# Peptides against a protein of PDB entry 2ODG: the designs that were tried, part 60

Target 1, 89 residues: chain A of PDB entry 2ODG
Amino acid sequence: MTTSQKHRDFVAEPMGEKPVGSLAGIGEVLGKKLEERGFDKAYVVLGQFLVLKKDEDLFREWLKDTCGANAKQSRDCFGCLREWCDAFL

## One batch from the design tools (peptide; made by RFdiffusion4, then SolubleMPNN)

Design b2_p20_8_s3 (from b2_p20_8 with V2I E13L K15E M16E K20R)
Fold by OpenDDE base, seed 1:
Structure b2_p20_8_s3 (fold): chain B 89 residues (1-89), chain A 20 residues (1-20)
Amino acid sequence: as target 1 above (89 residues)
Amino acid sequence: LIEEGVEKAKELLEEEEEER
């Protein structure tokens, strides 16, 4: 499956202080909802991803329940974090 | 039909905005 440019930009370098909205599948709408829940930085969502032991179904369900992400958005976000971890963790 | 079209359009716009 082909990834977005946003995905490629995220997985290309260390995460640092990138905002939550820099994650693939997370734009202005979902980003604001995540920020309201305390997930203002991408690394905070990474933390949740790791707490869930990188389980796709659990993470995507969590993301849906937390910010209302649809199937595509949650898939893109999960894939983004998975590939970032493969490269840098 | 219009309501369905508007809802579908919103979904497509949301997905596009989340990947920009």
Scores: peptide ipSAE 0.191, ipTM 0.692, DockQ to the pose 0.021; fails the geometry check
Fold by OpenDDE base, seed 4:
Structure b2_p20_8_s3 (fold): chain B 89 residues (1-89), chain A 20 residues (1-20)
Amino acid sequence: as target 1 above (89 residues)
Amino acid sequence: LIEEGVEKAKELLEEEEEER
């Protein structure tokens, strides 16, 4: 599997104040649901990712339960955050 | 053929959602 351009754009630089919708796998629909739950910035989701100790299964399940992400969307989002952390954390 | 078409359509919808 190859990464998306959205993934590459996200992992290429510090995320700063990027909205939650800038995460790979998170579009308008999932983004709005996350925002309604208080996850309005990508760094808030990063916080959850770190609280879950970067565990893939826990994070992907959390994302599914929180915004209804499917398997591909949660995989893409997880991979996006993992690679960002590898580069900048 | 229908199953393949449905699968492809779902993939396109997911990609569209991801990029928006």
Scores: peptide ipSAE 0.184, ipTM 0.687, DockQ to the pose 0.021
Fold by OpenDDE base, seed 3:
Parts: C-alpha cells; structure tokens; sequence
Structure b2_p20_8_s3 (fold): chain B 89 residues (1-89), chain A 20 residues (1-20)
C-alpha cells in the first residue's frame, strides 16, 4: 500500500520536538487525547513504541486503549514510527 | 442509500482527522 504525505514528511527528518499530532494517523482528536495522558510530543510516543520492543500488536493495542485509535490510525502510526526508526535509530 | 452515504462520510472524516 501507499503512504500519506504526512507519513513521508515525518520519516524524512529527525523528529526533534515535533508534537504528537505530527505522527501519521494522529490528528487533532487523537492528539488531544494523547496529550491529556502525557504524550504531548512525538518522541514520547516513540518511547512507548520502544518500551514495547517495536511489537506491532502490543503498540496498536496500547494506542487503541490510550486514545481510541481505530485500526487504520494505529496501523499508520505504527508504520510511521517503524520507518522513522529504520532511518534514524 | 442513506446507509452507504453515512459510511462514506465517516471514512472521509477519519481521513481528514488522520492528515490534520
């Protein structure tokens, strides 16, 4: 499948201080819910992704439970972080 | 007809949310 422009923009450079909403699959609604739980920056979600040892099922389940992400949103977010790590970690 | 319209509207809203 093809990726979104949002995905390509995120994986193209170091994420630095980018907000959580810069992640593919995370818009205004999910972003606000994540921020309320303390995940205000993309790198905080990256931290959770790494704590879960990059496991897709565990991460997508966590994202669903934390902010109510649906299957597509969690897939896009996971893929975004996976490809970012492949390039920069 | 209405049901499929509602489903398509939901898909468009989800895509808009994802890219914002």
Amino acid sequence: as target 1 above (89 residues)
Amino acid sequence: LIEEGVEKAKELLEEEEEER
Scores: peptide ipSAE 0.179, ipTM 0.679, DockQ to the pose 0.020
Fold by OpenDDE base, seed 5:
Structure b2_p20_8_s3 (fold): chain B 89 residues (1-89), chain A 20 residues (1-20)
Amino acid sequence: as target 1 above (89 residues)
Amino acid sequence: LIEEGVEKAKELLEEEEEER
């Protein structure tokens, strides 16, 4: 499947202090829900991704349960973090 | 029910577009 420009922009550089909404698959709606749960920065979601040992099913289910992400959104977000880690971790 | 389903589908598409 093809990636979005948002994905490419995120995986191209260190994430630094980028907001959670900079993650592929995370827009304004999901971003606000994540922020309300304490996930205000992309690196906080990265932390959860790592705590779950980069397991796709666990992460995507967590994202769904936490902010209501659908299958595409969770897939995009997971792929975004996976590729970022491949490049920078 | 069909109309409700159509409206819900539209909302889901809008949410997907917002999330890019």
Scores: peptide ipSAE 0.164, ipTM 0.676, DockQ to the pose 0.021; fails the geometry check

Design b2_p20_8_s4 (from b2_p20_8 with V2I E7K E13L M16E E18K)
Fold by OpenDDE base, seed 1:
Structure b2_p20_8_s4 (fold): chain B 89 residues (1-89), chain A 20 residues (1-20)
Amino acid sequence: as target 1 above (89 residues)
Amino acid sequence: LIEEGVKKAKELLEKEEKEK
């Protein structure tokens, strides 16, 4: 499997104040839904990822329930956060 | 605003732990 440039851009540097929409798999539609629910920054979603102990199934289910992410979107987002954590956490 | 999302995550975690 290959990753997107968006994924590579995210995992390459500290997260800082990056918006939630900078996460791989999170486009404008999902980003807006996440923002409406208070998840405006990527680090807020990271928080949920960590609370769920980096569990893929739990996180992907959470993301689907929270913003309607499909399988690919949730997979891309999970992979993005996992690899970021591997590099910086 | 994040209350529901946080709650959902907690519920998922609790369910996972109960299933162990």
Scores: peptide ipSAE 0.581, ipTM 0.912, DockQ to the pose 0.111
Fold by OpenDDE base, seed 4:
Structure b2_p20_8_s4 (fold): chain B 89 residues (1-89), chain A 20 residues (1-20)
Amino acid sequence: as target 1 above (89 residues)
Amino acid sequence: LIEEGVKKAKELLEKEEKEK
């Protein structure tokens, strides 16, 4: 699958204090919903990814349940965090 | 504020581990 520029920008450098909306698959709509639930930084979502032991199905289900992400959005977000972790974790 | 979202993730993990 082809990645987006947003994905490449995110996985290229340390996460730092990047907002949740910087994650691939997380646009303004999903970002606002995540922020309303307290997931305002990308590293908070990373935390959930790690709690779920990097399991794709569990993470994508969690993301759908939490902010209403569709299949593509959850796939993009999962792939973004997976590749970031491969590079920096 | 994030407690419900965190709890949901832990519940998903526990369900998978229980089903193994």
Scores: peptide ipSAE 0.413, ipTM 0.874, DockQ to the pose 0.151
Fold by OpenDDE base, seed 5:
Structure b2_p20_8_s4 (fold): chain B 89 residues (1-89), chain A 20 residues (1-20)
Amino acid sequence: as target 1 above (89 residues)
Amino acid sequence: LIEEGVKKAKELLEKEEKEK
């Protein structure tokens, strides 16, 4: 599958203090919903990703339940975090 | 603010572990 430029930009460098909206699959709408629930930084979502043992199904379900992400959005977000972790963890 | 989201993740993890 092809990735977005947003994905490539995220996985290319340390996460730092990047906002949650910098994650692939997380647009303005989902970003606001995540922020309202305390997930304002990408690293907070990364924390959930890691707590869930990097499990795709669990993470995508969590993301859907937390902010209403659809299948593509959750897939893109998962892939973004997976590849970032592969590069930097 | 993150309490509910964290709780949900914990629940998902626990359910998965119980199924194994």
Scores: peptide ipSAE 0.559, ipTM 0.908, DockQ to the pose 0.112
Fold by OpenDDE base, seed 3:
Structure b2_p20_8_s4 (fold): chain B 89 residues (1-89), chain A 20 residues (1-20)
Amino acid sequence: as target 1 above (89 residues)
Amino acid sequence: LIEEGVKKAKELLEKEEKEK
């Protein structure tokens, strides 16, 4: 229910060129795996989030398949992108 | 149908990166 400071920092301002690792739920391990697959910027993951029509189950499944995110990591990442979009999209 | 799109989207992204 509560959010992390990392989440709050991300959703508070425009995304710009923030690295993928700035997303809540994405630590160094997952970040490196995402970068190896071309998802080096947060906005690239945002793109996939939007292509998947903001669907939580589909996005979280995609994230798991893409970088091995666990349930909490994918939940945190999804929530981060959802709230960012609610504020800025 | 969206679920099938997810699979294709993932595959496209992976293929694109491999082609770089």
Scores: peptide ipSAE 0.418, ipTM 0.847, DockQ to the pose 0.118

## One batch from the design tools (peptide; made by RFdiffusion4, then SolubleMPNN)

Design b2_p21_1_s1 (from b2_p21_1, 7 letters changed)
Fold by OpenDDE base, seed 2:
Formats: sequence, C-alpha cells, structure tokens
Structure b2_p21_1_s1 (fold): chain B 89 residues (1-89), chain A 21 residues (1-21)
Amino acid sequence: as target 1 above (89 residues)
Amino acid sequence: SLEEEVEKARKLGEEAVRRAE
C-alpha cells in the first residue's frame, strides 16, 4: 500500500518534540484523546510501541482501546512508527 | 491472552505518564 505525505514527513527525520498528532493515522480527534491520557508527544506513543515490543497486533489493539482508533488509523500509526524505528532506532 | 497483554501495557504506559507529570 502507498503511504501518506504525513507518514513520509514523519519517518524522514528524528521526531524530537513532535506532537502526537504528527503521527500518521492520528488526527485531531485521536490526538486530543491521546493527549488527555498523557500521550501528548509522538515519543510517548513511541515508548508504548517499544514496550509492546513493536508488535503490530498489540500496538494496534492498544491504540484502539486508548483513543478509539479504527483499523486504518491504527495501521497507519503502526506503520509510521515501524518505519521511523527502522530508520532511526 | 492478547487482551490481557494490551491491558497490562496500557496500565504500564499510563502509570509511567502519570509519574512523569
């Protein structure tokens, strides 16, 4: 599948202090919900991704349960973090 | 189970976030 420009922008550089909403699949709605749970920065979600040992099913299920992400949103977010890690981790 | 693992991870992450606030 093709990726979004948002995905490409995120995976192209160190994430630094980017807000959680910079993650592919995380729009304003999901971003706000994540922020309410304390996941305000992309690196905090990255932390959760890593705690889940980069497992797709675990992460996508967590994301769904945490902010209500649908299948596409969770897939996009997972792919974004996976490819970012492949490049920079 | 997958569900249990997700719940554990969720709690772990949220607890860590709370501690950092």
Scores: peptide ipSAE 0.136, ipTM 0.683, DockQ to the pose 0.105
Fold by OpenDDE base, seed 1:
Structure b2_p21_1_s1 (fold): chain B 89 residues (1-89), chain A 21 residues (1-21)
Amino acid sequence: as target 1 above (89 residues)
Amino acid sequence: SLEEEVEKARKLGEEAVRRAE
């Protein structure tokens, strides 16, 4: 399986104040929905990822329920956060 | 159930977000 450049760009450095839309799998549509729910920064979604104890099924289901992410989008987002945590957490 | 756990987590996250705004 191949990752996107967006994934690689996100995982390569501390996320700082990056917007939620910088996460792999989160495009403009999902990003806007997440922002409307208060998840405007990538680190806020990271927080939810950590609260769910990095569980893939829980996180992907949450993301689906929160912004309507499909299977690929939720998988990409999960993988992005998992690999970022492996590098920096 | 998985659905119940996700709902609890969603509520927790959204509550935290609202408090931070």
Scores: peptide ipSAE 0.132, ipTM 0.678, DockQ to the pose 0.091
Fold by OpenDDE base, seed 5:
Structure b2_p21_1_s1 (fold): chain B 89 residues (1-89), chain A 21 residues (1-21)
Amino acid sequence: as target 1 above (89 residues)
Amino acid sequence: SLEEEVEKARKLGEEAVRRAE
């Protein structure tokens, strides 16, 4: 499987205050829904990823339930955060 | 609640990114 440029851009550097929409798999539609639920920054979603102990099934299910992410979107977002953590944590 | 969920996530996420900087 190949990654997107968006994924590569995100995992290349600390995320700081990047908006939630910077996460791979999170476009404008999902981003707005996440923001409405209080997950306005990428680091808040990272936090949820960590709360769920980096469990793929739990995280992807949460993302689906929270913003309606499909399988590809949740996979991309999970992979993005996993690789970011591997690089920086 | 959603509020508690967000707050837990925000706290852990903020701590994590601070460590990464």
Scores: peptide ipSAE 0.821, ipTM 0.967, DockQ to the pose 0.882
Fold by OpenDDE base, seed 3:
Structure b2_p21_1_s1 (fold): chain B 89 residues (1-89), chain A 21 residues (1-21)
Amino acid sequence: as target 1 above (89 residues)
Amino acid sequence: SLEEEVEKARKLGEEAVRRAE
């Protein structure tokens, strides 16, 4: 599978205080929903990814239930966080 | 609760990002 430029930009550097919308698969609509739930920064979603022990099924289901992400959006977001962790943790 | 879920995620996320810097 190929990745987006948004994915590559995110995994290329430490995420710091980047907004949740900087994650691959998370656009303005999903980003606003996540922010309304308290997941306002990318690192908070990273935290949830780690809470779920990097389990793909659990994370993608959580993302769907939390903000209505579809299969592609949740896949892109999961892959983005997985590769970021591989690079920096 | 959602508040507790967010706080748990925030804690682990902050720790991870700090480690990466």
Scores: peptide ipSAE 0.822, ipTM 0.967, DockQ to the pose 0.868

Design b2_p21_1_s2 (from b2_p21_1, 7 letters changed)
Fold by OpenDDE base, seed 5:
Structure b2_p21_1_s2 (fold): chain B 89 residues (1-89), chain A 21 residues (1-21)
Amino acid sequence: as target 1 above (89 residues)
Amino acid sequence: SMAEEVAEAERLGRAAVEAAE
């Protein structure tokens, strides 16, 4: 499957202090939900991704439970972080 | 708790992005 420009923009460079909404699959609605729960920066979600040992099922379930992400949103977010890690970690 | 979950994620995520830069 193809990736979005948002995905490509995110994986192209170190994420630094980018907001959580910069992650592929995370729009305004999900971003606000994550921010309300303390996941305000993309790197905090990256941290959770790593805490879950990059496990797709665990991460996607966590994202769904935390902010209500649907299957596509969680898949896009997972793929975004996986490819970022492949490039920079 | 959610606060503890965030704290753990924040620590690990910060370390990761610092290593990437």
Scores: peptide ipSAE 0.813, ipTM 0.966, DockQ to the pose 0.869
Fold by OpenDDE base, seed 3:
Formats: structure tokens, sequence, C-alpha cells
Structure b2_p21_1_s2 (fold): chain B 89 residues (1-89), chain A 21 residues (1-21)
């Protein structure tokens, strides 16, 4: 399946202090909800991804429960973090 | 709690991005 330019831009470089909204699948609405819960940087969501042992079902369920992400949004976010980890970890 | 969940994610995420730099 084709990825978005947002995905490609994110996985191309170390994420550093990028905001949570820079993650593929995370727009302004979901980003604000995540920030309100304390997940304000992309690396904090990366941390949760790693806490869940990179398990797709667990992560996507968590994202849905935490900010209301739909199936496409959670898939895009998971794929973004998976590809980033494959490149840099 | 949510605060504890965030704290754990912060620790692992910070370590990961520092390792990537």
Amino acid sequence: as target 1 above (89 residues)
Amino acid sequence: SMAEEVAEAERLGRAAVEAAE
C-alpha cells in the first residue's frame, strides 16, 4: 500500500523533539487529544509503542482508546513508528 | 494511572531517540 508524504518525511530522519502531530495518521484533532493526555511529543508515543513491544493490535487499540483514532489513523501511525524504528533502532 | 503511563513512555521514548542521534 502507498504511504503518505507525511509518513515519508517522518521516517527519513531522527525524530528528535518533533511534536506528536508530526506522526502519520495524527492530525490536529487527535494531536490535541494526545497532548491533553500528556503525549505531547512524537517520542512519547514512540515510547508507548515500545512499551507495548511493537505489537500492532495492542498499539492500535491503545491509540483508539486514548484519542479516538479510527482504523486508518491507527494503521498509519503504527506503520510510521514501525518504519522509523526499522531505520534508526 | 495515566500519569504513570506517560512517565514510562517518556523514559523509553527519550532513550530511543537519544540512541538514534
Scores: peptide ipSAE 0.813, ipTM 0.966, DockQ to the pose 0.864
Fold by OpenDDE base, seed 1:
Structure b2_p21_1_s2 (fold): chain B 89 residues (1-89), chain A 21 residues (1-21)
Amino acid sequence: as target 1 above (89 residues)
Amino acid sequence: SMAEEVAEAERLGRAAVEAAE
């Protein structure tokens, strides 16, 4: 499995105030839905990822239920957060 | 659903904080 440039850009540096749409797998449609639910920043989604104890199945299910992410989108988003945490936590 | 469970937990959390004020 290869990663996107979007993934590489995200995991390469501190998250800061990056918008939720900067996460791999999260485009304009999913980003808007997440923002409407209060997940406007990438670090808010990171918080949910950590609350779920980095569990892939739980996180991907949450993302699907929250914004309608498909399997690839949820996989990309999970992988993005996992690798960011591996580098910075 | 997971989304509903998270939302319920958040609502309960806010209610608890408000009740303590």
Scores: peptide ipSAE 0.037, ipTM 0.536, DockQ to the pose 0.056
Fold by OpenDDE base, seed 2:
Structure b2_p21_1_s2 (fold): chain B 89 residues (1-89), chain A 21 residues (1-21)
Amino acid sequence: as target 1 above (89 residues)
Amino acid sequence: SMAEEVAEAERLGRAAVEAAE
């Protein structure tokens, strides 16, 4: 499968203060749920991704449990953070 | 759930850091 333009836009530049909704796989619905749980910025989700040692299964499970992300959404979000880290960490 | 487990671990982590200061 190919990546989305949203994914490409996110991984192309520093994360800064981008909202959580800028992450691939995170639309308005999931974004609002994440914000309600304290994950208002993409870098907060990045923090969780790193705490989980970049483990795909753990991160995707966490995302599902936290905001109800489905398989595609969690895969897209994971891939987005993985490739951002590959570029900037 | 994973979310609850992570939240608890993070809480404990913050508490440990605070207690060590």
Scores: peptide ipSAE 0.037, ipTM 0.549, DockQ to the pose 0.070

Design b2_p21_1_s3 (from b2_p21_1, 8 letters changed)
Fold by OpenDDE base, seed 2:
Structure b2_p21_1_s3 (fold): chain B 89 residues (1-89), chain A 21 residues (1-21)
Amino acid sequence: as target 1 above (89 residues)
Amino acid sequence: SMEEEVEKARELGEKAVEAAK
């Protein structure tokens, strides 16, 4: 499957202080819900991704439970963080 | 179970976020 430009932009550089909405699959709706739970920066979601041992099923389920992400959104977000980690972690 | 582990991680994550504020 192909990736979005948003995905490519995210994985191409250190994430720094990028907002949570910079993650592929995380739009305005999901971003606001994540921010309300304290996940305001992409690196906070990265932290959760790492706490879950980079497990796809666990992460995608967490994302669904936390902000209501659908299958595509959670897949895109997972892929974004996975590939970022492959490049920089 | 997987669901229990996800919930534990979510709770710990939220607590960690709150503690960091």
Scores: peptide ipSAE 0.055, ipTM 0.605, DockQ to the pose 0.093
Fold by OpenDDE base, seed 1:
Structure b2_p21_1_s3 (fold): chain B 89 residues (1-89), chain A 21 residues (1-21)
Amino acid sequence: as target 1 above (89 residues)
Amino acid sequence: SMEEEVEKARELGEKAVEAAK
């Protein structure tokens, strides 16, 4: 129900060249796995989020399958991108 | 199915990343 400071920092400004690890829910472990799969920047994950038409279930399942994100991590990441898009897209 | 949709999306994303290298 509450958001992290990491979430607030991300959704407050254009993401630019921020690394994938700047996304809420994406720590060092998940970040490295995403980078190994070519998702090195937050905007690349944003691209996947948009390809999935912002669908929560599809995105969270993709994130889980791609980097092993748990329920909280995938929820935090989804919420981060959703709110960023609401503000800037 | 949802699994098929996720797999298609994953493949699309990975192909896009590969093409961008």
Scores: peptide ipSAE 0.093, ipTM 0.661, DockQ to the pose 0.093
Fold by OpenDDE base, seed 3:
Structure b2_p21_1_s3 (fold): chain B 89 residues (1-89), chain A 21 residues (1-21)
Amino acid sequence: as target 1 above (89 residues)
Amino acid sequence: SMEEEVEKARELGEKAVEAAK
């Protein structure tokens, strides 16, 4: 499968203090919902990804339950974090 | 709780981002 430019831009550099909305698959709607739950920065979602031991099913289910992400959105977000970790961790 | 979940995520995320610098 192909990736978006948003995905490529995110995985190309350390994420630092980037907002949660910079993650692939996380648009304006999902970003606001995540922020309301306390996941305001991309690194907080990265942290949850790591808490769940990079398990795809657990993470995608969590994202769905937390902000209402659909299958494509959760797939894109998971892939974005996985590839970022492969590059920098 | 959600607060505890967020705090755990934040702690691990901060460590990971720091390690990636």
Scores: peptide ipSAE 0.804, ipTM 0.963, DockQ to the pose 0.866
Fold by OpenDDE base, seed 4:
Structure b2_p21_1_s3 (fold): chain B 89 residues (1-89), chain A 21 residues (1-21)
Amino acid sequence: as target 1 above (89 residues)
Amino acid sequence: SMEEEVEKARELGEKAVEAAK
């Protein structure tokens, strides 16, 4: 499938301390909700992705339940983290 | 709890990004 420039920018380099909003599929609205729940950095969401053993259904359901992400947003976020892990882990 | 969930995620995330450096 076609990816966004935001996705490509994220998977191109180590994420370090990037804010949660830098993840593909996570805009200002979802980012604010995630931050309020304690998921303030992209690496914290990465951690949850790993806790869920990179399971797509579990992660996308979690993201929906945590911040109200729709199907496209959760798909984009999952794909972003999966490709980042493939590149750097 | 949500706090425990966040802290588990934070811990694994920190380890992962450290490994990626």
Scores: peptide ipSAE 0.806, ipTM 0.963, DockQ to the pose 0.861

Design b2_p21_1_s4 (from b2_p21_1, 9 letters changed)
Fold by OpenDDE base, seed 2:
Structure b2_p21_1_s4 (fold): chain B 89 residues (1-89), chain A 21 residues (1-21)
Amino acid sequence: as target 1 above (89 residues)
Amino acid sequence: SMEEQVKKAEELGKAAVKAAE
């Protein structure tokens, strides 16, 4: 499978204070839901990703339960954070 | 709680991105 330009743009640089919606797989709908629950910045979702020990199943389940992400969205988001961590952590 | 979850995630995430800068 291939990655999106959104994914590539995100993993290319430090995320800083980027909004949660900048994450691959997180569109406007999911982004708003995450923001409403306190996950307003990409780094907060990164934090949750790390809290879950980078476990794909746990993270994707969490994302689904938290904002209703489907399989592709959760996969894209997980991959985005995984590759960002590989590049910068 | 969700509030505690967010707090923990925020702390860890903030530390991580700071380390990456």
Scores: peptide ipSAE 0.817, ipTM 0.968, DockQ to the pose 0.859
Fold by OpenDDE base, seed 5:
Structure b2_p21_1_s4 (fold): chain B 89 residues (1-89), chain A 21 residues (1-21)
Amino acid sequence: as target 1 above (89 residues)
Amino acid sequence: SMEEQVKKAEELGKAAVKAAE
């Protein structure tokens, strides 16, 4: 399956201080909810991704439970972080 | 707690992106 331009843009460079909304699958609605819970930067979500040992099921479940992400959103976000890590870590 | 969860995530995430720079 093809990726979005948003995904490609994110995985193309170090994320630095990019906002959480820069993550593929995370739009304004989900981004706001994540921010309200303390996940304001993409690197914080990356951190959670790593805390969960890059486990897809755990991460996607966490994302769903935390901000209400649907299956596609959580899949897109997971894939975005996975590929970013593959490229930079 | 969510606060502790965020703290752990921030710590690992910050370290990771720093390493990537």
Scores: peptide ipSAE 0.817, ipTM 0.968, DockQ to the pose 0.873
Fold by OpenDDE base, seed 3:
Structure b2_p21_1_s4 (fold): chain B 89 residues (1-89), chain A 21 residues (1-21)
Amino acid sequence: as target 1 above (89 residues)
Amino acid sequence: SMEEQVKKAEELGKAAVKAAE
């Protein structure tokens, strides 16, 4: 499958203090909901990804339950974090 | 709680991005 430029831009470098909205699959709507719940930076969502032991089903379910992400959004976000971890961790 | 969930996520996330720098 293909990836977006947003995905490629994110996985190309360390994420540092990038906002949560920098994650692939996370637009303005989902970003605002995540920020309201305390997930304001991309690294906080990365942390949750790691808490869930990089499990795709658990993470995507969590994202759906937390901010209302649909299947594509949660898949894009998961893939973005997985590839970032493969590159930098 | 959501507060504790965020706290755990922040701790692991901060450690991970620091290791990547």
Scores: peptide ipSAE 0.817, ipTM 0.968, DockQ to the pose 0.867
Fold by OpenDDE base, seed 1:
Structure b2_p21_1_s4 (fold): chain B 89 residues (1-89), chain A 21 residues (1-21)
Amino acid sequence: as target 1 above (89 residues)
Amino acid sequence: SMEEQVKKAEELGKAAVKAAE
């Protein structure tokens, strides 16, 4: 499948202290909701991704339940984290 | 709780990004 420039920018380098909104699929609306719940940095969502053993169904359901992400948003976010992990972990 | 969930995620996430630096 095709990816966004936002996705490519994220997976190209270590994420460090990047805000949660830097993740593909996470815009201002979802980012604010995640921040309000304590997921303020991209690495915190990465942590949850790892807690869920990189399981796509579990992660995407979690993201939907946590911030209201739709199917595309959760797919984009999952793919972003999966490819980042493949590159750096 | 959500607080515990965030804490666990932060710990694993920090460890992962540290390993990547």
Scores: peptide ipSAE 0.815, ipTM 0.968, DockQ to the pose 0.871

